# Peptides against a protein of PDB entry 2AZE: the designs that were tried, part 1

All scores and structures are predictions.

Target 1, 148 residues: chain A of PDB entry 2AZE
Amino acid sequence: AQECQNLEVERQRRLERIKQKQSQLQELILQQIAFKNLVQRNRHAEQQASRPPPPNSVIHLPFIIVNTSKKTVIDCSISNDKFEYLFNFDNTFEIHDDIEVLKRMGMACGLESGSCSAEDLKMARSLVPKALEPYVTEMAQGTVGGVF
Target 2, 101 residues: chain B of PDB entry 2AZE
Amino acid sequence: GRLEGLTQDLRQLQESEQQLDHLMNICTTQLRLLSEDTDSQRLAYVTCQDLRSIADPAEQMVMVIKAPPETQLQAVDSSENFQISLKSKQGPIDVFLCPEE
Below, numbering starts at 1 at the first letter of every chain, in headers, positions and changes, except where a header shows other numbers.
Peptide ipSAE was made for these designs. It is ipSAE averaged over its two directions, with the distance scale d0 held at 1.0 Angstrom where the peptide's residues are scored. Compare it between designs on one protein only; published cut-offs may not apply.
The geometry check fails a fold that doesn't show the stated peptide or that is severely misdrawn somewhere.

## One batch from the design tools (peptide; made by RFdiffusion4, then SolubleMPNN)

Design b1_p12_1_s1
Fold by OpenDDE base, seed 4:
Structure b1_p12_1_s1 (fold): chain B 148 residues (1-148), chain C 101 residues (1-101), chain A 12 residues (1-12)
Amino acid sequence: as target 1 above (148 residues)
Amino acid sequence: as target 2 above (101 residues)
Amino acid sequence: KILFGNNKLKLK
C-alpha cells in the first residue's frame, strides 16, 4: 500500500515534468520558426532591393518594446553613461518581448494560436528539422497536451 | 495488479520523457546554430513598418529598448504609478522611438 | 509627448 502511494506520487511528479517540458518545447519551436522566417524574409527583401536597409531603419534582436497611447506623457531620465533609465508615464503602458513581436508579425505562421492555413503549416514545417515536423503538425491541430 | 500497473506507467512515462528530451535537444541545437551564424544575426531585425503593424499607429506610440544581457527591468503599472526602471551592468542601454507614418 | 534627453534615438 505504501509502495503504491509512493509510486503514485512519482507518477504525478513525472506527469507534471513532462507537461512543463512540452510547454517549453512548443515555445522553442515557435522561436525557431519565427527567427528563421524573419531571417528568410529579410534576406529575400535585401536581395530584391539589391541593398541592405538603411543603417538606422532597423532594430536587431534582442529587444523589448513599450507601447502606450500617443496621448501618454512620458518623462525619461537617463544617466550620463546610459546605464540607467527611468520612465515615468501618466497612464498605462504595455511591454512586449521580441518573440511576441515576431508572433504578432506572423513570423510563427499562426502556429502559436493554432490558426495555420495550409500554406502557413507548410512554411512552419519547412523551417524545422524533420524530427520536429510531427510536433509542429500536432501544434497546428491543437492536439498537443497528451503524454505520448 | 495496481503495483504492476503503476510500475508499467512509470516506465512508459520515462520513455516518453526521453523522447521529449531528444526533441528539445534538436530544437536547442537549431537555436544555437542560429545564434552563432553571423549572417543570421545580421538579418535578425525588424523595421519600423513591422513595429507599426503590431499596434495601431494612429493611437499608439512604440518605443524600442535594446539592453545588454542581465539588465534589470522593473515595471509598475497601477492606478497610482506607471513606471519602468532599467539598470544595466554590462553596457549602455539604447532607446528608439518608432516614428509615425 | 515624450520628454527625452540628448540620448533619444529615432528610427529612420
Scores: peptide ipSAE 0.027, ipTM 0.898, DockQ to the pose 0.199
Fold by OpenDDE base, seed 1:
Structure b1_p12_1_s1 (fold): chain B 148 residues (1-148), chain C 101 residues (1-101), chain A 12 residues (1-12)
Amino acid sequence: as target 1 above (148 residues)
Amino acid sequence: as target 2 above (101 residues)
Amino acid sequence: KILFGNNKLKLK
């Protein structure tokens, strides 16, 4: 009947929404793991060095990165108040956000690419609340979707 | 029959979505706690060594941009135009380069 | 290579 058809449409809509929320949750989990892992790494490093790094030797989050070939010529215009920047390149460039940088650093334990070792998985689990541990396990196995 | 089955499916999907919402709430709460913790803020940094691990400074120029919230970023990457425009409304933008040019 | 103004900062 028409009622069943309407419910099928609604069912499909909800399935798609759930899929989107799963992706969002996975990204949030990766961010949490990456941030906590970074903080833990730096805390340990500072303890070993018995001092924090010099202020101008580190970049605090948030940030973005632009990279290009060293052969690329860059013209930069800056406003007097430094509120406006204009960069002109003679060749292609790449832009990366801080989360992507952390992932490439391995701060997400390879969970983002399905390259999570047993040791990485143990670390990842230790960096999330207990309620999220099953989901981290599913992410590592590539079996996300068991919620329904 | 089919109607009852679909109704049950929708109820189950609603429960699944509620579970996801709950987990997402836990995640966002944890991230907020990290952002509010001064020690975590102090320790949330990367080094030049970290940047070199993702882009070799021997071959690539690496530029780091620190911009206030709500800064506008416009990028054009085409055969005719390679441009990045930044416009802040809340303060100055800082740009850093990795050592060894 | 890079033509920045006098506000260029570098990591140390």
Scores: peptide ipSAE 0.028, ipTM 0.899, DockQ to the pose 0.172
Fold by OpenDDE base, seed 2:
Structure b1_p12_1_s1 (fold): chain B 148 residues (1-148), chain C 101 residues (1-101), chain A 12 residues (1-12)
Amino acid sequence: as target 1 above (148 residues)
Amino acid sequence: as target 2 above (101 residues)
Amino acid sequence: KILFGNNKLKLK
């Protein structure tokens, strides 16, 4: 009985670990797709324009975005060496990392939210190694880990 | 019996985890390759148009922060306090605004 | 303290 109980505890531990790894893998896949899609988009755009965009018109990864209402008052304190920043807002704000920005741009093909058309899914699959394609398909279907 | 069943379940879970580890290794390898590719890094950028698509500067102020690696970010968003603190150890922090037009 | 946007760089 005690042995079975120990194994059941271990089973639960492994299930939780697998769940965590699945989440991590999905995020890594989304990151890969978003990044490759962004690069592909920009490459195509530059080819069509026959020139890169002006240096001051783009932001390279990595970055963080902060947004708030235009009505929000923001006080900013900056150290002399610009190593430290303090922002005080009089209302709520949002913070987004670059990957989240890419997702909202549609660079992850809607795979992150289950809003993946057939064309989006085709694009997503084309941006990952063959071994990851089945997992991308499962993500699009919302069936990842269905065997568990 | 129960013991045999649990033992078999654990073996199956081990196999599943090994498969996940394999896929994760493939994925991390791809990400590493992208990070090492100079052309990919050159093309890894967003525009003001992109930023406007996710938060309209007509209604939202959009701030872009570029900070060195290992920069500490502390954020408080509550009814009593709305604050962001950034502390870099490896260089200056750059902040940009996305213009409305 | 300064109001944000005073001397900050803007994307073009």
Scores: peptide ipSAE 0.027, ipTM 0.898, DockQ to the pose 0.134
Fold by OpenDDE base, seed 3:
Structure b1_p12_1_s1 (fold): chain B 148 residues (1-148), chain C 101 residues (1-101), chain A 12 residues (1-12)
Amino acid sequence: as target 1 above (148 residues)
Amino acid sequence: as target 2 above (101 residues)
Amino acid sequence: KILFGNNKLKLK
């Protein structure tokens, strides 16, 4: 009676924790794929160009992106030491981290949406250790967590 | 009985969690290896062309912020207030604009 | 609040 009730509480606790870990794992996989794919792309591009891009033409990770309408008026206040920034907008804005940017660039092979072409899935699998390939497949099919 | 069933469920959940932990460790290890590889870090960049591909440069201004770790970002996006505050503790913050081209 | 990590932002 009471013992069973206690175990039910524990069961639910563990289920929730597992769910959280599944989400975290998926994100880690996406990050790995996106990052490796980006590096691979850039390596190939530099090889083809026989030179690296100009230093000021690229943005190295990590970064964040803020985008807003070109019509948005932005007031920026910066401390002398550049440790503090304050931006005031007269309209809405969006903030994206670098991983989200990579996803939108297709670096995660569309895996983030649970739908991939055969080629994209092949690429995604090639960018992870063998032990992760089954999970990548599940992600592509949208069947992660089906065993639970 | 019910007790035995619950006990078994907990064991199975423990095993599942251990499997997840293992996979997560693999992922974090891979990411760490990438972070330790200087060539990978050198190649870990996007271009303005990339940024233009994800936002319409004709309509959107794209600002890039590079800040040290542990920098605090506060954002307010409401009908009454549109603000971003950045506070770094470890160094200067750099802000760049992606040109339209 | 969001904090900058190594290569990823994290929520506080």
Scores: peptide ipSAE 0.023, ipTM 0.891, DockQ to the pose 0.032

## One batch from the design tools (peptide; made by RFdiffusion4, then SolubleMPNN)

Design b1_p14_3_s3
Fold by OpenDDE base, seed 1:
Structure b1_p14_3_s3 (fold): chain B 148 residues (1-148), chain C 101 residues (1-101), chain A 14 residues (1-14)
Amino acid sequence: as target 1 above (148 residues)
Amino acid sequence: as target 2 above (101 residues)
Amino acid sequence: SSVKVTVRTLKRRI
């Protein structure tokens, strides 16, 4: 009886660990799709323009975004070596990392929210190795981890 | 019996986890390859137009922060204090303002 | 294009 109980505890522990890994894998897949899609978009755009964009017109990854109302007063202090910044706002602000920005741009093809069109899903599948394609399909259907 | 059933379940879960580990390894490898590819990194950028699409500068100011790895970010967003502190140990931090147009 | 943010030198009071 005690042995069975111990194994049941272990079973539950493993199930939770698997769940965590599934979440991590899904995020990694989304990142891969987003990055490759972004690169593909920009490559095509530069080919059409026959030149790269001006250096100061683009922001390379990684980055973070801070946004606030245009009416917000911002006081920024910087160290001499630019190693330290202090921003004081008189109102609320938002912070977004680059991955979130890419998702909002649609670079993950709506896969992150299960809002993939047929075309989006096709694109998403094309941006991952073959071994990951079934998992992408499961993500789009919301059936990941159904066996657990 | 029950013991054998549980033992079998654990073996099946082990196999499932091994499959996940394999897939994660594949994905991590792909991300590493992207990071090592010079052309991919050159093309890994967004534009101000992209940022305007997610946060309209007509109503919101959009500030971009380029910080070295391991930079400490501390943010306070409360009724009494609205503050962002950045502390880098690996180089200077760059801050840009996205124009309205 | 992106524009550098105007900042002031950080002053710490002890």
Scores: peptide ipSAE 0.026, ipTM 0.882, DockQ to the pose 0.028; fails the geometry check
Fold by OpenDDE base, seed 2:
Formats: structure tokens, C-alpha cells, sequence
Structure b1_p14_3_s3 (fold): chain B 148 residues (1-148), chain C 101 residues (1-101), chain A 14 residues (1-14)
């Protein structure tokens, strides 16, 4: 009885670990798709324009963004060496990392939210190695969570 | 029996986890390749137009922060306190504002 | 384009 109980505990631990790894893998896949799609978009755009964009017109990864109402009052204090920043707002704000920005731009093809059209899914699949394509399909279908 | 069933379940879970590990290795390899490709990194950028698409400056101000790795970010967003604190360990932090159109 | 913020103390007002 105790032996079985020990194995049941171990089973639960493994299930939880697998769940965590599934989440991590999904995020990694989304990052890969988003980055590759962004690069592809920009490469195409630069080819069409026959020139790169002006340096001051683009923000290279990595970055984060903070947005708030235009009416929000912001006080910012900066250390002399620019190692420390303190922002005080009089109202709510939002913070987004670059990956989230890319997702909202559609660079992850809507795969992150289950809003993946057939065309989006085709794009997503094309941006990952063959071995990952089945998992991308499962993500799009919302069927991730089962045991392999 | 119960013991036999659990033992078999654990073996199956181990195989599943191994498969996940393999897929994760493939994925991390791809991400590493992207980071090592100079042209890809050159092309890994967004524009102010992109940022406006997710946070319209007509209604929202958009501030961009470029910070070195391992920079600490502390944020408080409550009815009584709205604050962001950044502390870099490896270099200066740059802040940009996206202008309105 | 973007504007770099480099001031020691920045205050954005309404």
C-alpha cells in the first residue's frame, strides 16, 4: 500500500513536470515563430524598399514597452550612470516585453490565442523545424495537454 | 494490479517527458541559431508604427526601454501606487518615447 | 522615429 502510494506521488510529480515543460515548449515555439516571422517581414520590406530603415526609426530587440494614458503624469528619476530609473505615475500603466509585443503584432500567427486561421497555421508551420510541426498543429487545435 | 499499473504509467510518462525534452532541445537550438545569425539580429526590430498598432499614441503614450540582461524590473500598479523601478547590473538603460503622428 | 530620453529628471505633465 505504501509502495503504491509512493508511486502515485511520483506519478503526480511527473505529470506536473510534464505540464510545466509543455508550457515552456509552447512559449519557446511561439518565440521562434514570432522572431522568424518578424525577420522575414522586415527582410521583405527592406528588399521592397531597396534600403534599410533609418536607424532612428526602428527599435531592435530586446526591449520592453510601457504605455499609459496620454493624460497620465509621469515623473522619472535617472541615476547619473543611467543604471537606475524610477518612474512614478498618477494612474495605471501597462508593461509589455518584446515577445508580447510581437504576439500582439500577429507575429506568432495567432497561435498563442487559438486565433490561428488556416493561412496563419501554414505560416506558423513553415517557420519551425519539421519535428515541431505536429506540436504547432496541436497548439492551433487547442489539443495540447495530453501525454505523448 | 495497482502496482503494475502505476509502474507502467510511470514508464509511459518518462517516455513522454523524454519526447518533450527532445522537442525543447530542437526549439532552443533554433533560437540559438537565430541569436547567432547576424543578419537575423539586424532584422529583429520593430517600428514606431508597430508599436502604435498595439498602443495608439492618440490615446496612449508609448515608452520604450532598452536594458541590459539581468536588469531588475519592479512594478507596482495599484489604486494607491503606480511605479516602475529599473536597476541594471551590466550597463546603462536607454529610454525612448514614440512620438505621436 | 523615436525620441531618446536622456534628462536626469523628466516630468511629463497633462
Amino acid sequence: as target 1 above (148 residues)
Amino acid sequence: as target 2 above (101 residues)
Amino acid sequence: SSVKVTVRTLKRRI
Scores: peptide ipSAE 0.027, ipTM 0.884, DockQ to the pose 0.029; fails the geometry check
Fold by OpenDDE base, seed 4:
Structure b1_p14_3_s3 (fold): chain B 148 residues (1-148), chain C 101 residues (1-101), chain A 14 residues (1-14)
Amino acid sequence: as target 1 above (148 residues)
Amino acid sequence: as target 2 above (101 residues)
Amino acid sequence: SSVKVTVRTLKRRI
């Protein structure tokens, strides 16, 4: 009885670990799709324009963005070497990393929110190795979470 | 019996985790390949237009921060304190403002 | 048009 109980505890432990890894994998997949899709978009755009964009018109990854109301007052202090920054706001702000920006741009094909059209899903699948395609499908269907 | 069933469950879970690890390794490999590809990195950018699409500067100001790896970021967002602090160890931090135009 | 505006010292008053 005690042995069985110990194994049940271990079972639950492993289930939780698997759940965590599932979340990590999903995020990795989304990152991969987003990055590849972004690169593909930009490559196509540059080919059509027959030139790269102006250097001051683009922001290369990695980056973060901070957004706040246009009415928000922001005070910034910067060290002389620009190694340190301090921003003070008089109202709430939002911080987003580059991955979140890409997701909101649709670069992850709506896979992150289960909002994939058939075309989106096709794109998503095309941007991952074959071994990951079934998992992408599961993500789109919301069927991820079960034990393999 | 119960013991045998649990033992089998654990083995199945182990196999599931191994599969996850394998898939994760595939993902990380792909990401590394992107990181190591100069052309991909050259093309890994967004525009101010992209940023306006998710946070319109007409209503929201958008500030872009380019910081070296290992930069410390601390943020406080409370009714009495709204603050972001950045501290880099590897180089200067660049800050850009996305114009409305 | 897209332009990056470098902010060396940010003091936004609106």
Scores: peptide ipSAE 0.026, ipTM 0.885, DockQ to the pose 0.027
Fold by OpenDDE base, seed 5:
Structure b1_p14_3_s3 (fold): chain B 148 residues (1-148), chain C 101 residues (1-101), chain A 14 residues (1-14)
Amino acid sequence: as target 1 above (148 residues)
Amino acid sequence: as target 2 above (101 residues)
Amino acid sequence: SSVKVTVRTLKRRI
């Protein structure tokens, strides 16, 4: 009947929405872990050094990075007020946001790839509220969404 | 029957989505707490060594861009054009070069 | 440490 067809359409819509929310949640978890892990690392490092690093030796979030071959010629035009930048390259480049950088640094404990060691998983779990720990475990095992 | 089955499925999906919403709220709250904590923000930094681990300046030039919120970024990476355009509305943009090894 | 770029026009050739 048409009623059943309508419900089936709704079912599919909800499934897709849930999938999207799962993706969003996973990213939020990864961000949380990455940020907390970074802060923890730096706190420990500063404690060991007994002082914070020089201001110009570190780059605070948020940021993005652009990388290209060191042989790439780059022309940069900057407005007087520094509100506008134009970079022209003679070859290809890459752009990465700070989250991607943190992931590549291992700050997300490899959870982003679903390949965590026991210690990685332990660290990841320790950086989230208790309610999120089961989901972290599922992410590590690649079983998120298995109920659907 | 079919109708009952579908109805039950929808109820189950609703429950699952509500759980996801709850977890997302927890995550969002945690992220807000991090953003509001001055000490955490002070410690939220990377070093040149960190960046070298991602793209070694011995082989790659690494440029860091710090831009205010709502800054527009346009990038073209094609055979005809390799370009990045930045336009801020809220303040100056800072650009840094990671030193080569 | 990173070097802040403050020049109006930067031309990098390496």
Scores: peptide ipSAE 0.026, ipTM 0.885, DockQ to the pose 0.029

Design b1_p14_4_s4
Fold by OpenDDE base, seed 4:
Structure b1_p14_4_s4 (fold): chain B 148 residues (1-148), chain C 101 residues (1-101), chain A 14 residues (1-14)
Amino acid sequence: as target 1 above (148 residues)
Amino acid sequence: as target 2 above (101 residues)
Amino acid sequence: SEKIILSKTIKKRI
């Protein structure tokens, strides 16, 4: 009885660990899709334009975005060596990492929210190695929660 | 019996976790390959138009922070304090504002 | 459009 109880505790521990890794894997997949899709988009765009964009018109990864109301007053201070920055706002702000930006741009094909069209899913699958395709499908269907 | 069943369950969970680890390794490898590919890195960018699509500078101020790896970011967002602090260890931080037009 | 470098207008600190 006690041994069974111990094993049940261990079972729950493993289930939780698996759950955590599932979340991590999903995020990794989304990152991969987003990055590859972004690169593909830009490659195509540059080919169509027959030139790269102006240097100051693009922002290379990695980056962080901070947005706030246009009415927000921001006080900024910077160290002489530009190693330190301090921003003070008089109102709320939002922070987004580059991955979140890519997701909102649709670079993850809506897979992050289960909003994939057939075309989106096809694109997503095409941007991952074959071994990951089944998992991408499960993500789109919302069936990842199960143990495999 | 129950013991045997639980033991079998644990073995199955172990196999599942190993499979997850394998898939994660594949993903990590792919991301690393992208990082190591110069052409991919050259093409890994967004535009101001992209940023306007998520936060239009007509209504929102959009600030872009380019910081070296391991840069510390601390943010406080409360009714009495709204602050972002950045501290780099490896080099200068660049901050840009996306124009409205 | 080109991005604006904010560091040009930020107050310097020691």
Scores: peptide ipSAE 0.036, ipTM 0.885, DockQ to the pose 0.031
Fold by OpenDDE base, seed 1:
Structure b1_p14_4_s4 (fold): chain B 148 residues (1-148), chain C 101 residues (1-101), chain A 14 residues (1-14)
Amino acid sequence: as target 1 above (148 residues)
Amino acid sequence: as target 2 above (101 residues)
Amino acid sequence: SEKIILSKTIKKRI
């Protein structure tokens, strides 16, 4: 009885760990898809333009963005060496990391929300190694983790 | 009995976790390869047009922050304090504004 | 313009 109880506790622990790893894997897959899709988009765009964009017209990853109302007053203190910044706002702001930006741009093909069209899913599958394709399909269907 | 069943379950879960670990390894390898590919990194960028799709500069001020790895970010967004603090240990921080047009 | 510009702020000691 005690031995069974111990194993049941361990089973639950492992299930939770697996769940955590599934979440991590899904995020990694989304990042990979978003990255590759972004690169592909930009490569095509540059080919069509027959030149790269001006250097000051693009923001390379990694980055974060902060947005606030244009009416917001911002006071910025910067150290001489630019190692330290302090922004004081008189109103609320939003912060977004680059991955979130890419997702909102549709670079993850809507896979993050399970909103993939057939074309989106096809694109997503094409941007991962073959071994990951089944998992991408499961993500799109919302069936990941159903085995556990 | 129950003991044998639980033991079998644990073995199956171990196998499942190993498969997940394998897939994660594949994925992290792909991300590493992207990081190491100069051309990919050159093409890993967004434009102001992209940012407008997230936050329209006509309505919002959009600030872009590029900071070295391990930069500390502290943000307070409360009714009494609205603050962002950045502290880098590896180099200067760059801050840009996305133009409206 | 798609030009990204450096934020213009007054540097202050913090």
Scores: peptide ipSAE 0.042, ipTM 0.885, DockQ to the pose 0.029
Fold by OpenDDE base, seed 5:
Structure b1_p14_4_s4 (fold): chain B 148 residues (1-148), chain C 101 residues (1-101), chain A 14 residues (1-14)
Amino acid sequence: as target 1 above (148 residues)
Amino acid sequence: as target 2 above (101 residues)
Amino acid sequence: SEKIILSKTIKKRI
């Protein structure tokens, strides 16, 4: 019936929206874990050193990194006000945002790839509010899709 | 029947979505708290050593871009053109090299 | 160590 067809369309729309929100939530959780873990690491390191690192030795978030072979020739054009940059490379390059960098550093505890050890999972859980812990567990197991 | 089943499905999906929304709100709140904590922001940094773990400057040049929010980045990576364009509307862009140590 | 400002071929005044 037409009524059932309409409901099927709505059902599909909601399923897709839920899928999108699941992905968004997972990313948000990973960001939270990564940021908190980074802050904790640095706090502990500074406490152990009894001083902060030199200001010019660190890169504060947010940032983007570009890497390429050290043999790559790069031409850089900069506007007078430094509002515009143009880089021309003679070979391929990679771009990574700060979140990806943090993930690769292990700041998300391997949760992003489902590669959590027991210790990683414990750390990840400790860095989120209680309400998010079950979801972190599901992420680690790769079973989030089965929740809804 | 089919109608009853679909109706029930929609109710369940609504509840599931509401749960997701709630969790997302919690998560975004936590992220906001991090952004509002000046000490956390002070500690939100990586080192060149960290970056070397991602791309070793012995073999890779690592360029760090510090740009204001909403800076536009356009990249072309093809056999004939390798280009990155940055356009900021909110302030100057800073670019650094991560040295090898 | 200190960050190094990009020193590749730089042309100002786009």
Scores: peptide ipSAE 0.038, ipTM 0.884, DockQ to the pose 0.031
Fold by OpenDDE base, seed 2:
Structure b1_p14_4_s4 (fold): chain B 148 residues (1-148), chain C 101 residues (1-101), chain A 14 residues (1-14)
Amino acid sequence: as target 1 above (148 residues)
Amino acid sequence: as target 2 above (101 residues)
Amino acid sequence: SEKIILSKTIKKRI
């Protein structure tokens, strides 16, 4: 019947929305873990060194990374007010946001790829509120996808 | 019947979505707390060593871009065009290179 | 090592 068909359409719509929210939540969790882990690492490092790092040796978030072969020729044009930049490369390049950099640094404890050791998982769990711990566990196990 | 089953499914999905919303609210709250904590923001940095671990300057040039919010980034990476365009609306853009060791 | 700021070294303007 048409009524059932309408409900089936709505069901599918809700399922897709839930899937999108699951993806968003996972990303938010990864960001949280990565940020907290980074802060924790740096705090510890500064405590051990008894001083902050030299100002020119660190890059504060947010930032974007562009990398390419050292042999790549890059032409750069900059506006007078530095509001506009144009880079031309003679070969391929990669762009990474700061979150991706943190993930590759291991700040998300390998949770993003399901590559968590027991220690990594313990760290990840410790960096989120209690209510999020079960979800972190599911992410580590690769079992996220169902409804709860 | 079919109608009853679908109705029940929708109710269950609603409950699941509400749970997700709740978890997302918790998570976003934590992120806001981080953004509001001055000490955390002070400590939210990476080093050149960190960047080298991602892309070693011995083989890769590493460029860091610090831009204001809402900066437009356009990138083309194809066999015939390799280009990055940045346009800020709120302030100047800074670009850094990680020195090679 | 210190960062190198490209904006200080690039002369080409748009």
Scores: peptide ipSAE 0.031, ipTM 0.885, DockQ to the pose 0.030

